# Peptides against a protein of PDB entry 4ASU: the designs that were tried, part 169

Target 1, 270 residues: chain A of PDB entry 4ASU
Amino acid sequence: ATLKDITRRLKSIKNIQKITKSMKMVAAAKYARAERELKPARVYGVGSLALYEKADIKTPEDKKKHLIIGVSSDRGLCGAIHSSVAKQMKSEAANLAAAGKEVKIIGVGDKIRSILHRTHSDQFLVTFKEVGRRPPTFGDASVIALELLNSGYEFDEGSIIFNRFRSVISYKTEEKPIFSLDTISSAESMSIYDDIDADVLRNYQEYSLANIIYYSLKESTTSEQSARMTAMDNASKNASEMIDKLTLTFNRTRQAVITKELIEIISGAA
Target 2, 83 residues: chain B of PDB entry 4ASU
Amino acid sequence: FTFASPTQVFFNSANVRQVDVPTQTGAFGILAAHVPTLQVLRPGLVVVHAEDGTTSKYFVSSGSVTVNADSSVQLLAEEAVTL

## One batch from the design tools (peptide; made by RFdiffusion4, then SolubleMPNN)

Design b2_p19_3_s3 (from b2_p19_3, 8 letters changed)
Fold by OpenDDE base, seed 3:
Structure b2_p19_3_s3 (fold): chain B 270 residues (1-270), chain C 83 residues (1-83), chain A 19 residues (1-19)
Amino acid sequence: as target 1 above (270 residues)
Amino acid sequence: as target 2 above (83 residues)
Amino acid sequence: SQEEYIKEVLEKIARKAKE
C-alpha cells in the first residue's frame, strides 16, 4: 500500500471514530432517558399482564389462528437487538406451523420486515414504520393496538416478542401472551370474573393490548439504546486499534520510502 | 394494590384499606377480599384510603381496574394526576 | 465473532458517512 492509500484509510477511520463516538454519546443520553421512563412503564405493563398470569388463560387446541408481534425499531447499529427478536419469531412461527396453526405476523419497526420479508412475506399483516426516532408513547401503542384490532384478522391467541431490559450490558428476548376477546371470554379460568358486561370486557381488552404493547416498546427501546451504546463503544475502540496499526504501517512505509530514495541518490541511479 | 399510569407510579404492591374508583357502570369501592372483577375507568376521581387513615385523591382519565381472586388489585390509568 | 461484528458496524457507518 502506498503512503497515499494508508493516509486515506487513516482519515476514513478517524472520521468513522468521530461518528461512533458521537453516536455513543447520543445513545447514552437516550438510554438514560429510556431507563428512567421504563421504571413506571414496567410497573404499568406488568400490572396489565397480571390478569393473564393469575387466570392462566388457555386457548383451546382446536383454535388455530395465532398472531406474532415482533417489537424492535427502524434503526440499526445496535448489536443483536433485531436479530434476536427475529430469531425467536422464526422459531415460534415454525413451532406453530408444525402444530398445524395458522400464523400471521406484525412487525413493529422496519427491521423486522427487513429480516423476515424473504421467508415470511405472506404471513405479514402489517409493519409499523418510523419506530425508534422518538421515545414511544402510550399514544403510539394505542395506534398499534387499534390497527391490530381493526386488521380483520380474528386470531385466537398471540405472542408479543421483544427484548426485556436487564442491565446496561444485558437484555433478554421474551414472549408475552396476547389473547382475543373470544378467548378471554370463553376461558374457564375467567369464570370467577362473572357478570362482566360484554362491552366492558371489550374495552378492557383494548386497554390491555395497548398496555402490553406500550410496555414492550419501552423495554425494547431501553434495550436497544443500551446495546447501541455498547456497539458504538466497541466500534470506537476497534477504530482506535486500527488507527494505531495503520499509523505504525505508515511510519514503516515512510521510512522505507525514505531509505529507497536515499539509496537511489547515493547510487546515482536517479 | 398497584396504581400506575404509563408515566407514573402511585402505588406499587401496597396495602390499602379501600379504593374508590369511577367506572362506566358506576363508582364502587374496592375493599379487602372484594370479589374478582374487571372494570374500565371513566374520567373521574379515585380515592385511596390507606391503612394509616390517610386519604389520597386522584383524577384519572380512563383505564382499567382488575380485582383478582388473591385480592391483588391493578388500577391502570391512561392519565392520572394527584389532586 | 465480536470482531466481525465491529467491522461490519464500521463498514456500515462508513457507507452512511459517504452519503
Scores: peptide ipSAE 0.029, ipTM 0.869, DockQ to the pose 0.015
Fold by OpenDDE base, seed 4:
Structure b2_p19_3_s3 (fold): chain B 270 residues (1-270), chain C 83 residues (1-83), chain A 19 residues (1-19)
Amino acid sequence: as target 1 above (270 residues)
Amino acid sequence: as target 2 above (83 residues)
Amino acid sequence: SQEEYIKEVLEKIARKAKE
């Protein structure tokens, strides 16, 4: 490689390093906020899921329509965040299909569709874009919930798949159940609950769905920002190492060029 | 008893004496050993009676309340503020 | 996109760093 080539590469990597450092800082700030906002969101979301855990709602085997909601974002450069969700979605879809169930997919965030487009395009109902630029709000979750409910797909049971935040260095892809109104209404385990008006139950389920989606978004966001921060940090370090190596190469090459020139001068060849 | 909004937690697995909630079907009080039920909140006042005798008032918007068989209660409001 | 480009470059950097 010529000195010019090495110099160009050095400049390029240095610029990238600046970008990754900047992105790290941005991710760090977003992470801090996300983590703070996750605390109440988790209580809220877990509270919403409590019914399903306590009631042990079962879907009859004859009900075959299953909805998978994958939660991620539009934004890349966050390690395995999206691929993890997609992997779990694929696995779940395959398992459900093997069990003779019909599977439809909703993607929250464009990255899910990007990953699953070729293999699962026919199963996609809708993909929600413009996710990840701003912290998710309950309003956002409500919009998603409403769109899902209005999609016309009458699912019996569903799964929401998202990355649960554990720590700054750890997340886990998890699945939580979602149930249709009909499934909830017909569940034997719900018999212990007082007679509930159909309208009340419908509204309750709408809130529940929104709540769970909101929760998943908050978990996902926190996980994503943390992962991005880590990814950018690693990238910056790798860039630094590469810069060091290239710098050494540059110096060696420079000396070689100088030596060659001197030899040419001394030999009269120049 | 858990009482939270998406952005704030007021009670987390706390023991309370009574919670008065405004629901679409009417306001009702949740006491110990209340029968399991699901309700939807309407805008109004939530009154929490703590075991120590203190009473706290909150304004809530829409949401849900769940009373489970194990006496756990989840009050989840879309918006809630302390009064 | 810029993001895709950055990703590609970063991946290349990561691969080379392991070598």
Scores: peptide ipSAE 0.028, ipTM 0.885, DockQ to the pose 0.013
Fold by OpenDDE base, seed 2:
Structure b2_p19_3_s3 (fold): chain B 270 residues (1-270), chain C 83 residues (1-83), chain A 19 residues (1-19)
Amino acid sequence: as target 1 above (270 residues)
Amino acid sequence: as target 2 above (83 residues)
Amino acid sequence: SQEEYIKEVLEKIARKAKE
C-alpha cells in the first residue's frame, strides 16, 4: 500500500471514530433518561400484568387465533436488540403454527418488519413506524393499543415480545401474554371477580393493553439505548486499534520510502 | 397495595388500612379482605388511609383498579398528583 | 442513507478487527 492509500484509510477511520464517539454520547444521554423513566414504568407495567398472573387465565384449546406483538424500534446500530426480538417471534410463530394456531403479527418499530417481511409478510397485520426518535409516552402506547383493538382481527390470545432491561450490559428478550376481551370474559378463573360489568371490563382491558404496551416500550427503549452505547463504544475501540496499526504501517512505509530514495540518490539511479 | 402512574410510584406493595377510589359507578372503599373486583377510574379523589392513621389524598385522571383474591390491590392511574 | 453507510463501515471495521 502506498503512503497515500494508508493516509486515506487513516482519515476515513478517524472520521468514523468521531462519529461512533458522538453516537456513544448521544446513546448515553438517552440511556440515562430511559433508565430513570423505566423505574416507575416497571412498577406500573408489572402491576398491570398482576391480574393475568394471579387469575391464571387460560385460553381454551379450541381457540386458534393468536396475535404476536414484537416491540423494538426503527433505529439500528444497537447490537442484537432487533434480531433477538425477531428470533423469539419466529420461534413463537413456528410453535403456534405447529400447534394448529392461526398466527398474526404486529411490529412495533420498522426493524421488525425489515427482518420478518420476507418470511412472514402474509402474517403481518400492521407495522408501527417512527419508534425510537423520542422517548415513548403513554399516549404513544394508547395509540398502538387503539389501533390493535380496531384492527378487526379477533384474536383469542396474544404474546407481546420485547427486551427487558437488566443492566447497562445486559438485557433479556421476554414474552408476556395478552388476552382478548372475550377470553377474559369467558375465563373460569375470572368467576371470583364479583359483578364485573361488560363495559367496565372492556374499558379495563383497553387500559391493560395500553399499560402493557407502554411498559414494553420503556423496557425496549432502555435496553436499546444501553446496547447502542455499548456497540458504539466497541466500535470506537476497534477504530482506535485500527488507527494504531495503520499508523505503525504508515511510519514503516515512510521510512522505507525515504531509505529507497536515499539509495537511489547514492547509486545515481534516477 | 400498589399505586402508580406511568411516571410516578406512590405506593409499592405497601400495607394500608383503606383506599377510597373514584370509579365510573361511584366511589368505593377498598378495605382489608375486600372481595375481588375490577374497576375503572373516573377523574376524582383517591384517599389512602395508612395503618398509622395518616391520610394521603391524590387526584387521578383515569385508569384501573384491581382487587385480587390474595388481597393485593393495583391502582394504576394514567395521571396522578399528590394533593 | 447515512445510517446504512455507517453500518456498512462499522461492519467493515469489525471484520478487519477480527482479522
Scores: peptide ipSAE 0.027, ipTM 0.882, DockQ to the pose 0.013
Fold by OpenDDE base, seed 1:
Structure b2_p19_3_s3 (fold): chain B 270 residues (1-270), chain C 83 residues (1-83), chain A 19 residues (1-19)
Amino acid sequence: as target 1 above (270 residues)
Amino acid sequence: as target 2 above (83 residues)
Amino acid sequence: SQEEYIKEVLEKIARKAKE
């Protein structure tokens, strides 16, 4: 490589490093906010899931319709955030299909669709776009829940798959159950709950879905921002190492050129 | 007893004497060993009676309340403010 | 898109850093 080529490459990598550093700072700011907002959201979301854990709601084996909701975002450059969710969705879909279940998929965020479109396009009901630019609100979750309930797809049970935040350096892809109104109303374990009006139960279920979706969005957002921050930091470090290596190569090449020129002058081959 | 909104936690696994909640079917008090039930909140006043005799008042917009067999209670409001 | 370009560049950097 000529000195000119090395110089061009150095300039390019330095520019990229500036971009990755800037993106890291932006991600850090968003992460800090997301982490603060996740604290109450987690209490709220876990509270909503408590009923399903305590009531031990079971879906009859003869019911075959299963809904998978994958939660991520539209934005890239965040490591394995999207691929992790997609991987678990694929695994779950395959397992359910092997068990003779009908599987439909909802994607929250465009990245899920991008990954699964070729292999699972026929199973997709809807994809929610424009996710991840702004922090998710309860209103956003309510819209998703409402659209799901009004979709006309009569699922028996479902799974919501999202990345749960553990720490700034760790997330875990998890699954939480979603139940249809019919499944909840017919569950034997619900008999202990006294005088539940059908209308009340329907409204309760709507809130439950919205709550769980909201919770998943908050977990996903926090995980994503943390992962992006880490990814950008790693990229910046890698760029730094490349700059150092190229700089050494540049210096060596420059010395070689100078030496060659001196030899030519001394030898009279000029 | 857990009482939270999406953005704020008021009580987290706390022991309380009584919680008065506004539901679609009417306001009722949740006492110790209340029968399991599911209800939907209507806009109104929530009153929490602590074991020490203190009373706290909140206004809620909507949401749900769950009373479980183990006497645990989850009050989840879409919006809530302290009065 | 700018994002896609950045992604490609980052991937290239990551590959070369392992060499």
Scores: peptide ipSAE 0.028, ipTM 0.879, DockQ to the pose 0.013

Design b2_p19_3_s4 (from b2_p19_3, 6 letters changed)
Fold by OpenDDE base, seed 1:
Structure b2_p19_3_s4 (fold): chain B 270 residues (1-270), chain C 83 residues (1-83), chain A 19 residues (1-19)
Amino acid sequence: as target 1 above (270 residues)
Amino acid sequence: as target 2 above (83 residues)
Amino acid sequence: SLEEYIKEVLERAAERARE
């Protein structure tokens, strides 16, 4: 490589390093906010899931329709955040298919569709776009919930898959159950709940779905921002190492060129 | 007893004497060992009676309340403010 | 897009750094 080529490459990498450092700072700010907002959201979301855990709702084996909701975002440069969710979705879909279930998929965030489009396009019902630019609100979750409920697709049970935040350096892809109104209303374990009006139960289920979606979005957002911060930090470090290596190469090459020129002058081959 | 909104936690697994909630079917008090039930909240006042005799009042917009067989209660409001 | 470009450059850089 010529000195000119090395110089061009150095300039390019330095520019990238500047960008990655800036992105790290932005991600850090968003992470701090997300983490603060996750605390109450987690209590709220876990509270919504408590019924399903305590009631031990079971879906009859003869019911075959299963919905998978994958939660991520539209934004990249966040490590394995999207691929992790997609991987879990693929695994779950394969397992359900092997068990003779009909599987449909909903993607929250465009990245899920991008990853799964080639292999699972026929199973997708809808993809919600414009996710991840702003912190998710309960209103956003409600819109998603309502659209799902009004989609006309009748499922028996479902799974919502998202990244749960553990720490700044750790997240875990998890699955939580979603049940249809019919499944809840017909569950034997629900018999202990007295005088539940059908309309009340329907409304309750709508809130439950919105609550769970909201919770998943908050977990996902926090995980994503943390992962992006880490990814950008790693990128910056890698760039720094490359700059050092290229600088050494540049210096060596420069000396070699000078030496060659001197030899040519001394030898008269010039 | 857990009482929370998406943005704020008021009670987290707390022991309370009684919680009065506004539901679509009417306001009712949740006492210890209340029968399991599911209800939807209507806009109105929530009154929490603590074991020490203190009373706290809240306004809620909508949401749900769950009373489980183990006497645990989850009051989840879309919006809630302290009065 | 700028994002795609950054991703590609970063991936290439990571691959080269492992060599």
Scores: peptide ipSAE 0.027, ipTM 0.870, DockQ to the pose 0.013
Fold by OpenDDE base, seed 3:
Structure b2_p19_3_s4 (fold): chain B 270 residues (1-270), chain C 83 residues (1-83), chain A 19 residues (1-19)
Amino acid sequence: as target 1 above (270 residues)
Amino acid sequence: as target 2 above (83 residues)
Amino acid sequence: SLEEYIKEVLERAAERARE
């Protein structure tokens, strides 16, 4: 490589390092906010899931329609955040298909579609874009819930797959259940609940769906920002190492060029 | 007893004496050992009666309330304000 | 895009760091 080539590469990597450092700082700020907002969201979301855990809702085996909702974002450079969700979605879809179930997929965030489009395009109902630029709100979750309910796909049960935040250095891809109104209404375990008006139950389920989506978005966002911060830090370190290596190469090459020039001068060949 | 909105937690697994909630079918009080039920909230006042006798009032916009067989209660409001 | 470029550079750097 010529000195010019090395210099160009050095400049490029230095610029990238500046960008990654800046992105790290931005991610750190967003993470701090996300973590603060996750605290109440987790209580809220876990509270919403309490019914399903306590009632032990079961879907009859003869019911075959299953919905998978993958939650991520549109933004990259966050490590394995998207691939982790996609991997679990693929696994779940394959397992369900093997069991003779019909599977449809909803992607929250464009990255899910990007990863799964080639292999699962026919199973996609809808993909929600413009996710990840701003912190998710309950309004956002409500819109997604409404779209799902109005999709016309009459699923029996579903799974929402997202990254649960553990710590700044750890997240875990998890699955939570989604049940249709019919499944909840027909569940034997629900018999202990007092006579519930059909309209009330419908509205309740709408809130429940919005609640779990909101919760998943908040968990996902916190995990994503943390992962991005880590990824950008790693990138910055890698860039630094590369700069050091290239600098050494540059110095060696420069010395070689100088030596060659000196030899040419001494030999009279130039 | 858990009472939360998406952005704020008011009670987290707390023991309370009674919670009065506004529902679409009417306001009702949740006491200890209340029968399991599901309800949706209408805009109105929530009154929480703590074990120590303290009464707290809240305005809620909408949401849901769940009373489980184990006497756990989840009051989840879309928006809630301490009054 | 800048993001794609960063990703590519970072991936290359990571691969080289593992060599």
Scores: peptide ipSAE 0.038, ipTM 0.877, DockQ to the pose 0.013; fails the geometry check
Fold by OpenDDE base, seed 2:
Order: C-alpha cells, then structure tokens, then sequence
Structure b2_p19_3_s4 (fold): chain B 270 residues (1-270), chain C 83 residues (1-83), chain A 19 residues (1-19)
C-alpha cells in the first residue's frame, strides 16, 4: 500500500471514529432519559398485566387465530436488538403453525419488516413506522392499539414480543400475552369478576392493550439506547485500534520510502 | 394497592384502608376484601385512605381499575395529579 | 443512508482487522 492509500484510510477511519463517538454520546443521553421514564412505566405496565397473570386466562384449543406483535424501532446500529425480537417472532410463528394455528404479524418499527418481510410477507397485517426518533408516549401506544383493534383481524390470542431492559449491559427478549375481547369474555376464570358490563369490558380491554404496548415500547427503547451506546463504544474502540495499526504501518512505509530514496541517491540511479 | 400513571407512581403494592374511585357507572369505594371487579375510570377524584388515617386526593383523567380475588388492586390512570 | 454507510464501513473494517 502506498503512503497515499494509507493516509486515505486513516482519514476515513478517523472520521468514522468521530461519528461513532458522537453517536455514543447521543445514545447515552437518550438512554438516561429512557431509563428514568422506564421506572414508572414498568410499574404501570406490570400492573396492567396483573389481571392476565392472576386470572390465568386460557384460550380454547378450537380457536386458531393468533396475533404476534413485534416491538422494536426504525433505527439500526444497536447490536442484536432487532434480530433478537425477530428471532423470537420466527420461533413463535413456527411453533404456532405447527400447532395448526393461523398466525398474523404486526411490526412496531420498520426493522421488523426489513428482517421478516421476505419469509413472512403474507402474514404481515401492518407495520408501524417512525418509531425511535422520539421517546414513545402513551398517545403513540394508543394509536397503535386503536389501529390494531380496527384492523379487522379477529384474533383469539396474541403475543407481544419485546426486549426487556435489565441493565446498561443486558436485555432479554420477552413475550407477554394479549387476549381478544371475546376470549376474555368467555374465559371461565373471569366468572369471579362480578357485574362486568360489556361496554366496560370493551373499554377496559382497549386500555389494557394500550398499556401493554406502552410498556413494551418503553422497555424496548431503553434496551435499544443502551445497546446502541455499547455498540458505538465498541465501534470507537475498534476504530482506535485500527488507527494505531495503520499509523504504525504508515511510519514503517515512510521509513522504507526514505531509505529507498537515499539508496537511489547514493547509487546514482535516478 | 398499586396506583400509577404512565409517568408517575403514587402507590406501589401498598396497604390501604379504602380507595374511592370515579367510574363510568359512578363512584365506588374499594374496601378490604372487595369482590373482584373491573371498572373504567371517568375523569374525577380519587381518594386514598391510608391505614394511619391519612387521606390523599388525586385527580385522574381516565383509565382502569382492577380488583382481584387476592385483594390486590391496580389503579391505572392515563393521567393523574396530586391534589 | 448515512447509517448504512457507517455500518458497511465498520463491517469492512472489522473484517480487515481479523485478517
């Protein structure tokens, strides 16, 4: 490699390092905010799921329609955040299909569609875009919930798959159940709940769905920003190492060129 | 008893004497060993009566309340403020 | 996109560093 080639590469990598450092700082700021906002959101979301855990709602075996909601974002450069969700979605879809269930998929964030479109295009109902630019709000979750309820797909049971935040260095892909109004209304375990008006139950379910989606978005966002911060840090370190290696190569090559020129001068070889 | 909004936690697995909630069908009080029920909140006043006799008031916009068989209660408001 | 470009450059750099 010529000195010019090495210099060009050095310049390119230095620029990349600047970009990755900047992205790390941005991710760090977003992570700090996300983590703060996740604390109440987790209590809120876990509270919303309490009914389903306590009532042990079961879907009859004769019901075959299952909805999978994958939650991620539109933005890349965050490690295995998107692939982890997609992997679990694929696994769940395959298991359900093997059990004779009809599976439809909703993607929250464009990255889910990007990963699964080729293999699961026929199963997609809708993909929600413009996720990840701003912190998710309850309003955003409500819009998604409403769109789902108005989609016309009458699912019996569903699964929402998202990354749960554990720590700055760890997340876990999890699955939580979602149930249709009909499934909840017909569940034997719900018989202990007295005087539930049909309209009340419908409204309750709408809130429940919005709550769960909001919770999943907050968990996903925190996990994503943390993972991006780590990924950008690693990228910056890798760039630094590469710069060091190329600098050494540059110095060696420069010395070789100088030596060659000196020899040519001494030998009279022009 | 858990009372939270998406952005704030007011009570987390706390023991309370009574919670008065505004529902679409009217206000009702949740006492110890209340029968399991599901309700939807209307805009109004939530009053929490603590075991020590302290009373706290909150305004809520909308949401849901769940009373479970194990006497656990989840009050989840879209928006809530301390009054 | 800039993001895709960054990803490609980083991946290429990582591959070269392993060689």
Amino acid sequence: as target 1 above (270 residues)
Amino acid sequence: as target 2 above (83 residues)
Amino acid sequence: SLEEYIKEVLERAAERARE
Scores: peptide ipSAE 0.024, ipTM 0.871, DockQ to the pose 0.013
Fold by OpenDDE base, seed 4:
Structure b2_p19_3_s4 (fold): chain B 270 residues (1-270), chain C 83 residues (1-83), chain A 19 residues (1-19)
Amino acid sequence: as target 1 above (270 residues)
Amino acid sequence: as target 2 above (83 residues)
Amino acid sequence: SLEEYIKEVLERAAERARE
């Protein structure tokens, strides 16, 4: 490599390092906010899931339509955040298919589609884009919920897959159940609940879905920002190491060039 | 008793004496050992009667309330404010 | 996208550093 090539590479890596450092700071800020907002969201979301945990809702075996909702974002450079969700989605889809169930997929965030489009394009109902630029709101979740409900796919049971935040250095891909109105209405375990009007139950399920989606988005966002922060930090460190190596190479190459030139001068070749 | 909005938690697994909630089917009071039920909230006032005798009032928008067999209650409002 | 570019550059750099 010529000195010019090395210099160009050095400059490029230095610029990248600046970018990654900046991105780290941005991610850190977003993470801090996300974590703060996750606290109430978790209580809210877990509260919404309480019914499903307490009421052992079983989907009849004859019901074969299953919906998988993968929750991530549009934005990359966050480690294994998207691939983790996608992996879980693939696994779940395969298991369900093996069990003779029909599987449809909804992707929250464009990255899910990007990963799964080749292998699962036929199973995709819809992909929600423009996720991740702004913190998710309950309104966003409601829109997603509404679109899902209006998709025309009459699922019996579903799974929402997202990354649950554990700590700044840890997340876990998890699955939570979603149930159709019909499944809830027909569940024997629901018999203990007082007579509920059909309209009430429908509305309740709509809120429940929105709540769960909102919760998943908040968990996902927090996990993503944390992972991005870590990824950018690692990238910055890697860049630093590369800069050091290239600098050494530059110096060695420079000396070699100088030596060559001197030899040429001494030998009369130049 | 859990009472929360997406952005704020008012009660988290707390013991309360009574919670009055506005539902689409009508306002009702949730007492200890209330029968399991699911309801949808309408805009209105939530009144929480704590065991210590204190009463707190909240305005809520839409949402849901769940009374489980184990007497746990989840009041989840889309929006809620303390009054 | 800038992000993709950054990722590619970093990945290439990492690969080259291992060699």
Scores: peptide ipSAE 0.036, ipTM 0.873, DockQ to the pose 0.013

